Peptides against a protein of PDB entry 2L9B. Designs and how they scored, part 58

Target 1, 91 residues: chain A of PDB entry 2L9B
Amino acid sequence: ANFLSQKFPELPSGIDVNINMTTPAMMISSELAKKPKEVQLKFLQKFQEWTRAHPEDAVSLLELCPQLSFVTAELLLTNGICKVDDLIPLA
Target 2, 91 residues: chain A of PDB entry 2L9B as posed
Amino acid sequence: ANFLSQKFPELPSGIDVNINMTTPAMMISSELAKKPKEVQLKFLQKFQEWTRAHPEDAASLLELCPQLSFVTAELLLTNGICKVDDLIPLA

## One batch from the design tools (peptide; made by RFdiffusion4, then SolubleMPNN)

Design b1_p22_3_s1 (from b1_p22_3, 6 letters changed)
Fold by OpenDDE base, seed 1:
Structure b1_p22_3_s1 (fold): chain B 91 residues (1-91), chain A 22 residues (1-22)
Amino acid sequence: as target 1 above (91 residues)
Amino acid sequence: MSLEQARRFLELFTEKLDKYLK
């Protein structure tokens, strides 16, 4: 099992997640998890603002670096901003 | 990650964060 499955056992199977996705995500998420919640939220807010200002670049970024979506998803889940069920339809 | 997946993820991200911060 990958780190996301371990942290969020309610995640559905069948999502194409390999070591190339989970290792970078785990590393980044681990570092962010060491920061206070307000810092994590600030990060998300800045990322949100950037994605709104640069939607095409944001899409390209996730296309090329989908690991970032896992980092963001974990922050959303751990901070209670979204539920696992919210992410399932995206699979 | 496909174009459509990325778009949908960003949409969810933005909407959920907005709701949370409200």
Scores: peptide ipSAE 0.639, ipTM 0.936, DockQ to the pose 0.580
Fold by OpenDDE base, seed 4:
Formats: C-alpha cells, structure tokens, sequence
Structure b1_p22_3_s1 (fold): chain B 91 residues (1-91), chain A 22 residues (1-22)
C-alpha cells in the first residue's frame, strides 16, 4: 500500500504512486502533523493564497511536484476539510 | 499529475478550504 492508502484505507487502490511521490509527501506530512491545527490551517491558507495569486504557476508546480498534492490532500482529510469521496474522481 | 488533474485538485482544494473557514 502507498502512503495515502496506508493512512486512509478507504481510498481506492491502484493509485499510481512511487517512492519519489510517497517519501517526500510522508516527510512533509509528518512534520506538519506535529504542529498545532492552527499552524496546519495557516499553511493551507498561505498555499491557497499563493495558488490564487499564481494560478498557472500553481498548476505547473503540481505537474512537476505532484507530491505536494498528496501533502495537501492528507491535511484536508485529517482536518475534516474534505472527504475521501471528494478525491476519488481526481485519482 | 496531468494538467487537468492539477486544475481540478486546486479547484477542489480552494473550494473546500473556503467552505471550511466560512
């Protein structure tokens, strides 16, 4: 099982991830998980602000560094901001 | 991830976060 499947067993199997995806995401997520919820939310807010200010750069960033989407997804799920079903269509 | 996936993810992210913080 990949990083997300291990954390969220309800996710569908077959997500195309490799060590280059899971390791960076796991490291970043683990560090953020050590911080208070308020800090995690602030991180998401700053990322959101940047994506709104630089939409095309944000898309390019996720294309080049899809690991960041896994970090963000985990934060959304663990903080109850979205549900697993919300992410399934994006797999 | 593809261009389409990235765009859809960012849209979902922004929408859900806005709703949560509302």
Amino acid sequence: as target 1 above (91 residues)
Amino acid sequence: MSLEQARRFLELFTEKLDKYLK
Scores: peptide ipSAE 0.639, ipTM 0.937, DockQ to the pose 0.605
Fold by OpenDDE base, seed 3:
Structure b1_p22_3_s1 (fold): chain B 91 residues (1-91), chain A 22 residues (1-22)
Amino acid sequence: as target 1 above (91 residues)
Amino acid sequence: MSLEQARRFLELFTEKLDKYLK
């Protein structure tokens, strides 16, 4: 079992979770989790704005650093912005 | 993470966040 599987046992199978992705995501998520919800939302909003302004760069960023998608996904899940079912088609 | 996976994730992300912020 890994961090994400333990925290979200209903996560879809097929997500490639290894130490190289999990550890950085855990560290970033841990730091963000210490912040108020408003700070977490602000982070998401700024990231959203950037992705809209730079869509090709955003895609490339996540390709190169998929750890960021795990961080973002966890923030979405923990704040009730999305549910696990929303992520299933992406697995 | 493939380019297609990244694109789909970003679409979900932006959609869900927009909905949440309304």
Scores: peptide ipSAE 0.638, ipTM 0.936, DockQ to the pose 0.571
Fold by OpenDDE base, seed 2:
Structure b1_p22_3_s1 (fold): chain B 91 residues (1-91), chain A 22 residues (1-22)
Amino acid sequence: as target 1 above (91 residues)
Amino acid sequence: MSLEQARRFLELFTEKLDKYLK
């Protein structure tokens, strides 16, 4: 199974997840997972603040680096900030 | 991902994090 299927078996199998998405996300998520939950939350808060201050830059960043959305999604899911059903419409 | 997909993801992200922090 791929990275997302292993971590989140409840995710629909129809989501297009290739090596270019899973490998970078796995690497980054693994490093973030080594940090305390408080640090992970602080990262999300800082990222949120930046996206609000620079919305068009944030959109462009994710367009160029969609792998970052998978890293962020994993942090949201693992910390109970969102659920799988919230992400399905975006797949 | 498209600009529209990115916008929608960021909207979800910020909304859910706001709710979580309340």
Scores: peptide ipSAE 0.638, ipTM 0.936, DockQ to the pose 0.596

Design b1_p22_3_s2 (from b1_p22_3, 6 letters changed)
Fold by OpenDDE base, seed 4:
Structure b1_p22_3_s2 (fold): chain B 91 residues (1-91), chain A 22 residues (1-22)
Amino acid sequence: as target 1 above (91 residues)
Amino acid sequence: MSLEQAKKFLELFTKKLDEYLK
């Protein structure tokens, strides 16, 4: 199972995740998970603000570094900000 | 990820976070 599948077994199989995405995502997510919830939320808020201010750059960033989407997705899921079903259409 | 996937993810992310922070 990949990074997301092992933590969220309710995710459907077939998510396109390879080792180049999984390992970096696990590393970043594990470090962020050590921080208090408030710090995690602050991180998400700052990222949100940046994506709104720089929408084209944000798209480019995710195209080049899709690992960041998995880091963000896990934070959204673990903090109850979104549900697994919300992510299914994106797979 | 594709341009379309990136756009959809960012849309979901920003919307859900906004709703959560209300």
Scores: peptide ipSAE 0.634, ipTM 0.934, DockQ to the pose 0.597
Fold by OpenDDE base, seed 1:
Structure b1_p22_3_s2 (fold): chain B 91 residues (1-91), chain A 22 residues (1-22)
Amino acid sequence: as target 1 above (91 residues)
Amino acid sequence: MSLEQAKKFLELFTKKLDEYLK
C-alpha cells in the first residue's frame, strides 16, 4: 500500500502504483503540505489554468508522469476539495 | 496512466476546484 492508501484507506486500489510513483509524489506532497493553505490553493489554481490553456499537453503530462495526479489528488483530498468517492470511478 | 484516465482525472480536478472556489 502506498502513502495515499495509508492516509486514505477508502481509496481505490485498482491503479497500479509502485515506488516510482509513490516516492516522488510523497516527496512533493510533503513539501507542499508544509506551505500555508493559500499557497497550496495557488498551486492548484495555476495548474488548473495551465491545463485549460494546454489540454493536450496536460493529458500527455499525466500519461508520462502519473505521479503528478497523486500529488494533485492528495491536495484535493486533504483540503476537502474532493472526496475519496470522487476518485473511485477513475480507478 | 491511460489517455482516458488522464482526461477523466483532469475533468474531475478542474470541476472540483471550480466548485470549491465558487
Scores: peptide ipSAE 0.634, ipTM 0.935, DockQ to the pose 0.592
Fold by OpenDDE base, seed 3:
Structure b1_p22_3_s2 (fold): chain B 91 residues (1-91), chain A 22 residues (1-22)
Amino acid sequence: as target 1 above (91 residues)
Amino acid sequence: MSLEQAKKFLELFTKKLDEYLK
């Protein structure tokens, strides 16, 4: 299985995960993982603030670049901000 | 990723982060 499925075996199977999705996400996530937790949290906070200020653009961004949802999801999971069960309904 | 999926994900993201930071 892919990296994300192996790391989180309870992830829903309803999400299309292929090389075009996982490779970019893994690259970005790997770079972010090298940063301190505080930096990762700040990144998430800035992204959150931007999504609130630009809700329509945020939706469009994820539609066009769904890889970012995987990056964000991994950060949420690895930092204990959410659980796998929280992601299941989104499949 | 569909529009509905994106909206739901963003809702989850913002909610969970808020809960984590409070």
Scores: peptide ipSAE 0.635, ipTM 0.935, DockQ to the pose 0.565
Fold by OpenDDE base, seed 5:
Structure b1_p22_3_s2 (fold): chain B 91 residues (1-91), chain A 22 residues (1-22)
Amino acid sequence: as target 1 above (91 residues)
Amino acid sequence: MSLEQAKKFLELFTKKLDEYLK
């Protein structure tokens, strides 16, 4: 059991989840979760815009810091922007 | 995270956010 599994028990078991991934993600996610929905959405929008403008750098960022994908995924799930089923193919 | 995994995630992220904001 881990942070994401506790919040989303329906997550597939095939996702690589260890303390090096979940702990940093948990810290960032917990801080963002304290902010209003509008702030969370603005964060996602700015990240999306940057990703579109710098796709190669965005890929490199996630390669180096895959924890950010967990942060983003949790924001998508908690705000109803995506479903757990949408993440299954990523495992 | 592999290059393929990163690309796949970013594609999902961008798509879902676009759909949500429509």
Scores: peptide ipSAE 0.635, ipTM 0.935, DockQ to the pose 0.573

Design b1_p22_3_s3 (from b1_p22_3 with T2S L7R E8R H14S E22K)
Fold by OpenDDE base, seed 3:
Structure b1_p22_3_s3 (fold): chain B 91 residues (1-91), chain A 22 residues (1-22)
Amino acid sequence: as target 1 above (91 residues)
Amino acid sequence: MSLEQARRFLELFSEKLDEYLK
């Protein structure tokens, strides 16, 4: 199984997971995971602020770089900000 | 990732983060 399937066995079945998406994501996630939780939260907050200020750009960014959604999702899951069930409707 | 998927994800992300930070 791939990285995400191993880490989150309850992943939604509709999630397309391939090496082109997971490899960049796991590298970024790995670096962020080395940081304290407060740093990870600060990163999420800054990203949130940016997405609110630039909603159209944010959508385009995730469309072009869906790997970033995996990074963000992992941060949400690992920090207990959301549950796997919350991601199922998005699959 | 479609534009609609991206929009929905960002909506979920922002909502859940707000709830967490309360």
Scores: peptide ipSAE 0.634, ipTM 0.936, DockQ to the pose 0.556
Fold by OpenDDE base, seed 1:
Structure b1_p22_3_s3 (fold): chain B 91 residues (1-91), chain A 22 residues (1-22)
Amino acid sequence: as target 1 above (91 residues)
Amino acid sequence: MSLEQARRFLELFSEKLDEYLK
């Protein structure tokens, strides 16, 4: 029904995902998906560095913009960095 | 997203990325 469910049919049902999260995530993910893999990885690395340097701000960012977690999750999944099963416990 | 969910996600993210780049 939603963007993530279509892209990742193995994602279990019951996860609270709505249009407000999936639509922005879809657009950001789509733009990033157009970039080379090395660019996507660099993006993730820079984001990782920032989250480690600013853990409180990182948590606040995800609280306010949970869409970003879906963008990040899709990048992890599409690049084979994690599996859907890895994300299930977070649902 | 709750604080706990955000923390768990970031932890998973960093862990998986580290493992991937290793």
Scores: peptide ipSAE 0.636, ipTM 0.937, DockQ to the pose 0.596
Fold by OpenDDE base, seed 4:
Structure b1_p22_3_s3 (fold): chain B 91 residues (1-91), chain A 22 residues (1-22)
Amino acid sequence: as target 1 above (91 residues)
Amino acid sequence: MSLEQARRFLELFSEKLDEYLK
């Protein structure tokens, strides 16, 4: 099973995830999971701030490093910021 | 991920975070 499927069994199958995406996402997510909720939220807020200030760079970053989207998605899900159904259309 | 996926993800991310923090 891929990283997200293992963490969230309710995710639909067919998400294209390979080892190059799973390993980095798992590593970053595991480190962030060790931090308090407030730190995780600050991370998301800083990322949000940067993406708003640099929208085209943010898009390019996710195109080149889609692993970051998996990290962000897990943080959104685990902190109750979004639901699995919110992410399904993006898969 | 595609350009469209990236844009949609970032939009969803920002919207959900704003809703959560308000």
Scores: peptide ipSAE 0.636, ipTM 0.937, DockQ to the pose 0.607
Fold by OpenDDE base, seed 2:
Structure b1_p22_3_s3 (fold): chain B 91 residues (1-91), chain A 22 residues (1-22)
Amino acid sequence: as target 1 above (91 residues)
Amino acid sequence: MSLEQARRFLELFSEKLDEYLK
């Protein structure tokens, strides 16, 4: 199984996960997972603030670097901020 | 991912984070 399937076995099978998405997400998520939960939450909050202040740039960032969405999704799931079902419509 | 997909993801992200922090 790939990285996401191993960590989240209940993820929809239809998610397009290839080496270009999995490897970068795994590396970044691994580093963030070493930080305390409070630091992870602070990161998410600062990212949220930036995306709200710069919505067009934020959309462009994810369009150009969709790997970042997997990093963010993992942080949301592992910290109980969202459920797998919340991500299904996006898959 | 498309611009529409990115927008939808960011909306979900912000919404869920807001709910979590309440």
Scores: peptide ipSAE 0.636, ipTM 0.937, DockQ to the pose 0.576

Design b1_p22_3_s4 (from b1_p22_3, 6 letters changed)
Fold by OpenDDE base, seed 4:
Structure b1_p22_3_s4 (fold): chain B 91 residues (1-91), chain A 22 residues (1-22)
Amino acid sequence: as target 1 above (91 residues)
Amino acid sequence: MTLEQARKFLELFTKKLDEFLK
């Protein structure tokens, strides 16, 4: 499965994510999408603050829970904070 | 995701968010 391609068909094919990553990411993204944009932005800001304060823990978290990167990526895309092309080289 | 991918993603994330908030 491909979480980002499901939500953003403009993404190239080839990013493969198994169900253990896709389903949790979709659930979290769905819940956050129901919140006001200000809440979504605050979530991103808090996550950013934590990653700066705990950089190695943040890396470890994404290694173990890559679902979180897909949640974050979707929020960045839907709020116009980044573009699809920015994420392609990270696949 | 790999260590390298995680670091690259976090770098992109923090940079783009900073630019957005300027």
Scores: peptide ipSAE 0.650, ipTM 0.929, DockQ to the pose 0.607
Fold by OpenDDE base, seed 5:
Structure b1_p22_3_s4 (fold): chain B 91 residues (1-91), chain A 22 residues (1-22)
Amino acid sequence: as target 1 above (91 residues)
Amino acid sequence: MTLEQARKFLELFTKKLDEFLK
């Protein structure tokens, strides 16, 4: 399979995944918030696994696409995974 | 997003998700 498709398995079917890492991330972040909580949680788990397996790529992804961290933070808050106070030190 | 900010976020993310899944 395509390298980026393997890195971003939660991309909707039919999405054109190009060589740019920011495009897949933006597509994921734009679609995730629309999905059921179960799907959101599953994505977070897979994203966590991916970041552990590819820490340097994960950092690069967030550097290039900080929108993903923003959307992810919102998912963490709305699903009760973290509190607002947990995010304050990141500013 | 800076390198340091990204690292701090990923650390928080992975930690909190681990705690949630326990």
Scores: peptide ipSAE 0.649, ipTM 0.928, DockQ to the pose 0.645
Fold by OpenDDE base, seed 3:
Structure b1_p22_3_s4 (fold): chain B 91 residues (1-91), chain A 22 residues (1-22)
Amino acid sequence: as target 1 above (91 residues)
Amino acid sequence: MTLEQARKFLELFTKKLDEFLK
């Protein structure tokens, strides 16, 4: 089981991906987790601002780099910004 | 990740972050 499955046993199947995508996400998440929560939140805010300014580019980015969506999802969950139930409809 | 999945995720992400920052 990957890190997300262990930390969130109720993780929706749609949030899980193959090892080739999950491992890079875990590496990024691990590095971000070493930073203060205010830094993590600032990262999310900057990403949010960019996605609003460049919506189609943001979609393309996640399509090509789904690892980033898992990094983002983990940050949302671990910082209490969303719940697992919020992610279920995306599966 | 499909275009539809990406769009749905971004919608959730932006909405939840906004709510959190209120």
Scores: peptide ipSAE 0.649, ipTM 0.930, DockQ to the pose 0.573
Fold by OpenDDE base, seed 2:
Structure b1_p22_3_s4 (fold): chain B 91 residues (1-91), chain A 22 residues (1-22)
Amino acid sequence: as target 1 above (91 residues)
Amino acid sequence: MTLEQARKFLELFTKKLDEFLK
């Protein structure tokens, strides 16, 4: 089982997440998980504001660093901001 | 991830966070 399958057993099986994405995501997520939920939410809000102000740069960032999408997805799921079904079309 | 995947993810992210903050 990969990182996402372990943390989110309700995720559909068969989503291929290679080590280049899972390992960095695990490290970043573990650090963010140590912070209060208020800090996690503030992080998401600031990231949202930045992506709206710099949409093309945000796209480029995720192209170069797809592991960041897994960090963000975990924060969305664990804080009840999105559901597993919302992520399925993206996988 | 591809350009299309990145755009779709960011669209989902911003929409869901907006809904959550309401």
Scores: peptide ipSAE 0.649, ipTM 0.929, DockQ to the pose 0.593

Design b1_p22_4_s1 (from b1_p22_4, 13 letters changed)
Fold by OpenDDE base, seed 1:
Structure b1_p22_4_s1 (fold): chain B 91 residues (1-91), chain A 22 residues (1-22)
Amino acid sequence: as target 1 above (91 residues)
Amino acid sequence: SRLEQYKKSLEYMNELIDKYLS
């Protein structure tokens, strides 16, 4: 089993996407944006909790899927929580 | 250093979540 399947056994089968920083992030953000704002924010909070509980796995996940940082950023921007300038350190 | 870059990114993401969602 690959890393994602091992750490997230509840995940459904994935789909192929263009391998770059932007496209996968946009697709994930688009899917999340279809859900209520409360669900989007809860996702961020649960993700935060997981990363703090599993820091080594979290770093490995980001290495494998660096797009996830942009998903977080996009959710914050889209919901008007932060401004573009707030995300400069992530760039 | 790539590892450290992702560590810093993770930390900053968590800072943003703390700042704006707590």
Scores: peptide ipSAE 0.325, ipTM 0.831, DockQ to the pose 0.665
Fold by OpenDDE base, seed 2:
Formats: structure tokens, sequence, C-alpha cells
Structure b1_p22_4_s1 (fold): chain B 91 residues (1-91), chain A 22 residues (1-22)
């Protein structure tokens, strides 16, 4: 089984997307943006908790899905939490 | 390396979350 299936067995099925960083990130962000702001923020916090509890898995996930960094950035910007300058180190 | 690059990105994302949401 692939990494995602092993680590996230209850992950909902998705759809095919273009194999690039931008399009998948935009689609993920779009889906998250449909949720209340509070849910979006809790997602970031829970994701953080998981990454700190499972750092090796987190790195593997980011290597497999590098677009996740764009998702995090988009959530912060869309909700007015940070400014574009705060995201420069991610580039 | 690519691995170290992702580690740094992850750490910075966590830093941002701490800064603005903790």
Amino acid sequence: as target 1 above (91 residues)
Amino acid sequence: SRLEQYKKSLEYMNELIDKYLS
C-alpha cells in the first residue's frame, strides 16, 4: 500500500488532479475554504499536533505531497491571519 | 538536500501556527 493508505486508512477517496504543486493545493484549499473559519483553524492546529507527534511521517507526507505547504499558506492568508511577507521563507 | 528542505519548511509552518494561532 502507498504511504497515504498506510498512515491515513480512513482518508476519504479523492479525485484525480494534475500532477503539479499548484493545482492540487488550490483544490485542497478550495475544499477547506467551504468550512467555517473555526474549522479551518482547528485543521491547522490538529495538523501541527500530528506533525510534531510524528515528525518522520510528516516529512514523508510533505515529500509525497509538497503542495501541502501551499495549503497551509493559503489558509493563513485567506483568513487574514498572516501577511504575504510572513510566507517568504516557504519559497 | 530535498529532505532537509522539507524539514525546514515543516518547521517554519509550525512556527507560523504557533505565532498566530497558539
Scores: peptide ipSAE 0.327, ipTM 0.833, DockQ to the pose 0.653
Fold by OpenDDE base, seed 3:
Structure b1_p22_4_s1 (fold): chain B 91 residues (1-91), chain A 22 residues (1-22)
Amino acid sequence: as target 1 above (91 residues)
Amino acid sequence: SRLEQYKKSLEYMNELIDKYLS
């Protein structure tokens, strides 16, 4: 099993996605955007909690899937939580 | 380095979540 399957056992098998910085993020964001806003926000909060509880694993996850930073940014923007200027440091 | 970049990104993501959702 890969890192994602080990740390997120409820993660579905998913689909093949092009290996680049934006396409996987777009796919993930698209799927999350289909969920209610409450679910999207809960996802962010739970993800934050997990990263703080498992900092080394969190770094490994981002190394494996750097696209997640774009997903987080997209969720914040889509839900009207933050401004584009707030995301400049992530660019 | 890439590693430091990801660490920085993670910290900033958490900062944003704290700012707007906590």
Scores: peptide ipSAE 0.323, ipTM 0.829, DockQ to the pose 0.582
Fold by OpenDDE base, seed 5:
Structure b1_p22_4_s1 (fold): chain B 91 residues (1-91), chain A 22 residues (1-22)
Amino acid sequence: as target 1 above (91 residues)
Amino acid sequence: SRLEQYKKSLEYMNELIDKYLS
């Protein structure tokens, strides 16, 4: 079993995307942006809770999917929560 | 290292969530 399927058993099958970090991040953000704002924010909070409960697994996930940092940034920007300058340390 | 980079990114992501959503 791969890491994603094991740790996220409800995750649907993946789709083919470009192997760069930016394009997959934009695709994920775009899909999340289709959900109500409340759902998007809840997703971020649940993700945060999981990373704090499972820090080593969270690092492994970021190594496997480093584009997730861009997804978080895009969600914050899209919802008008923060400014671009607030995200500079992620670059 | 890349590992340290990802750790720092994770910490900053959590910091942003705390600041704006918690």
Scores: peptide ipSAE 0.324, ipTM 0.831, DockQ to the pose 0.601

Design b1_p22_4_s2 (from b1_p22_4, 11 letters changed)
Fold by OpenDDE base, seed 1:
Structure b1_p22_4_s2 (fold): chain B 91 residues (1-91), chain A 22 residues (1-22)
Amino acid sequence: as target 1 above (91 residues)
Amino acid sequence: SRLEQYKQGLELMNKKIDEYLK
């Protein structure tokens, strides 16, 4: 089971994620969750702007640090920006 | 592919953020 499957059991299990993926994602997500919603949204907006301006670099970042995909997913879920069902095709 | 999955994920993120802020 991966990070998302453990925290959101509604999401079916996908690719196995080891502790090197899960622990950093949990740590980052936990720290972000401590911030006010406005700060979390600002973070997402800045990331959105950057990914649109630098799509190749954004994909490269996720390749190098795949943990960030779980961080982003949880941030979207916890803020009600997307639903678990939205992530199923990506799991 | 994994690359395409990341691209799709980013596309989803951007779409959902736009919809949320609208």
Scores: peptide ipSAE 0.605, ipTM 0.922, DockQ to the pose 0.696
Fold by OpenDDE base, seed 2:
Structure b1_p22_4_s2 (fold): chain B 91 residues (1-91), chain A 22 residues (1-22)
Amino acid sequence: as target 1 above (91 residues)
Amino acid sequence: SRLEQYKQGLELMNKKIDEYLK
């Protein structure tokens, strides 16, 4: 199983990634997980503010770097901000 | 489409962060 499936076995099966997406997501998520929870939350808040101020640029960023969608999902899940079921429509 | 999925994902993220902080 891929990184997300291993860490979150209840994730929808529709989230399937190859090595080009899994490895970068693992690396980035691992580094973020080393930070205190308050730092991770501040990171999310700043990203939230930016995405609201620049929604088209935010979408473009994800199009250019689809790996970031998995990093974001991991960050939301590990911090208890969203649940696995919340991600089903996106899989 | 993938574009629409990204839009929906960002919308979900923003909604859930708001709910988490309140």
Scores: peptide ipSAE 0.608, ipTM 0.922, DockQ to the pose 0.724
Fold by OpenDDE base, seed 3:
Structure b1_p22_4_s2 (fold): chain B 91 residues (1-91), chain A 22 residues (1-22)
Amino acid sequence: as target 1 above (91 residues)
Amino acid sequence: SRLEQYKQGLELMNKKIDEYLK
């Protein structure tokens, strides 16, 4: 089981996650989780603004670094910004 | 496709952040 499945047992399998994606995502998420909630929210807001200003670049970033998709999902879930059910259609 | 999933994921993220902050 991957990190997200262990933390959120209701999360669907979705994308096949191997060690090359899981470990980097865990490391990044762990570092972000050490920051205060307001810092995590500010980080998300800055990322949100950038994705809206550069939508094609944002998709390219995720294609080049698919690990970031798991980091993003983890950050949204742990901060109560979205629910597991919100991610099901994307799995 | 994977590409479309990333697009949908970013859309979801932006929507949920907006809803969380309103």
Scores: peptide ipSAE 0.608, ipTM 0.922, DockQ to the pose 0.708
Fold by OpenDDE base, seed 4:
Structure b1_p22_4_s2 (fold): chain B 91 residues (1-91), chain A 22 residues (1-22)
Amino acid sequence: as target 1 above (91 residues)
Amino acid sequence: SRLEQYKQGLELMNKKIDEYLK
């Protein structure tokens, strides 16, 4: 399965995500998508501030919960903050 | 490495958020 491929078919293939990653990512993204854009942006800003203040912890969080990387990617894409091509090098 | 990919991803995120909010 591939969460990003399901939501964004324009992404290149190659990212393999099993059900244990896809389902949690979909759940979180779905809940966030229900919120107003302003709330989503505020969430991103708070996450941004935290990652800058605690970069090692931020990486550790993604290592422990790699599902969050897909949540973050979708949030950036759906809000027009980044483009699909921006994420290709990270796939 | 995956670790470096996460670092690069976070840097990208932060950069793009900054640019978006300008």
Scores: peptide ipSAE 0.608, ipTM 0.922, DockQ to the pose 0.757

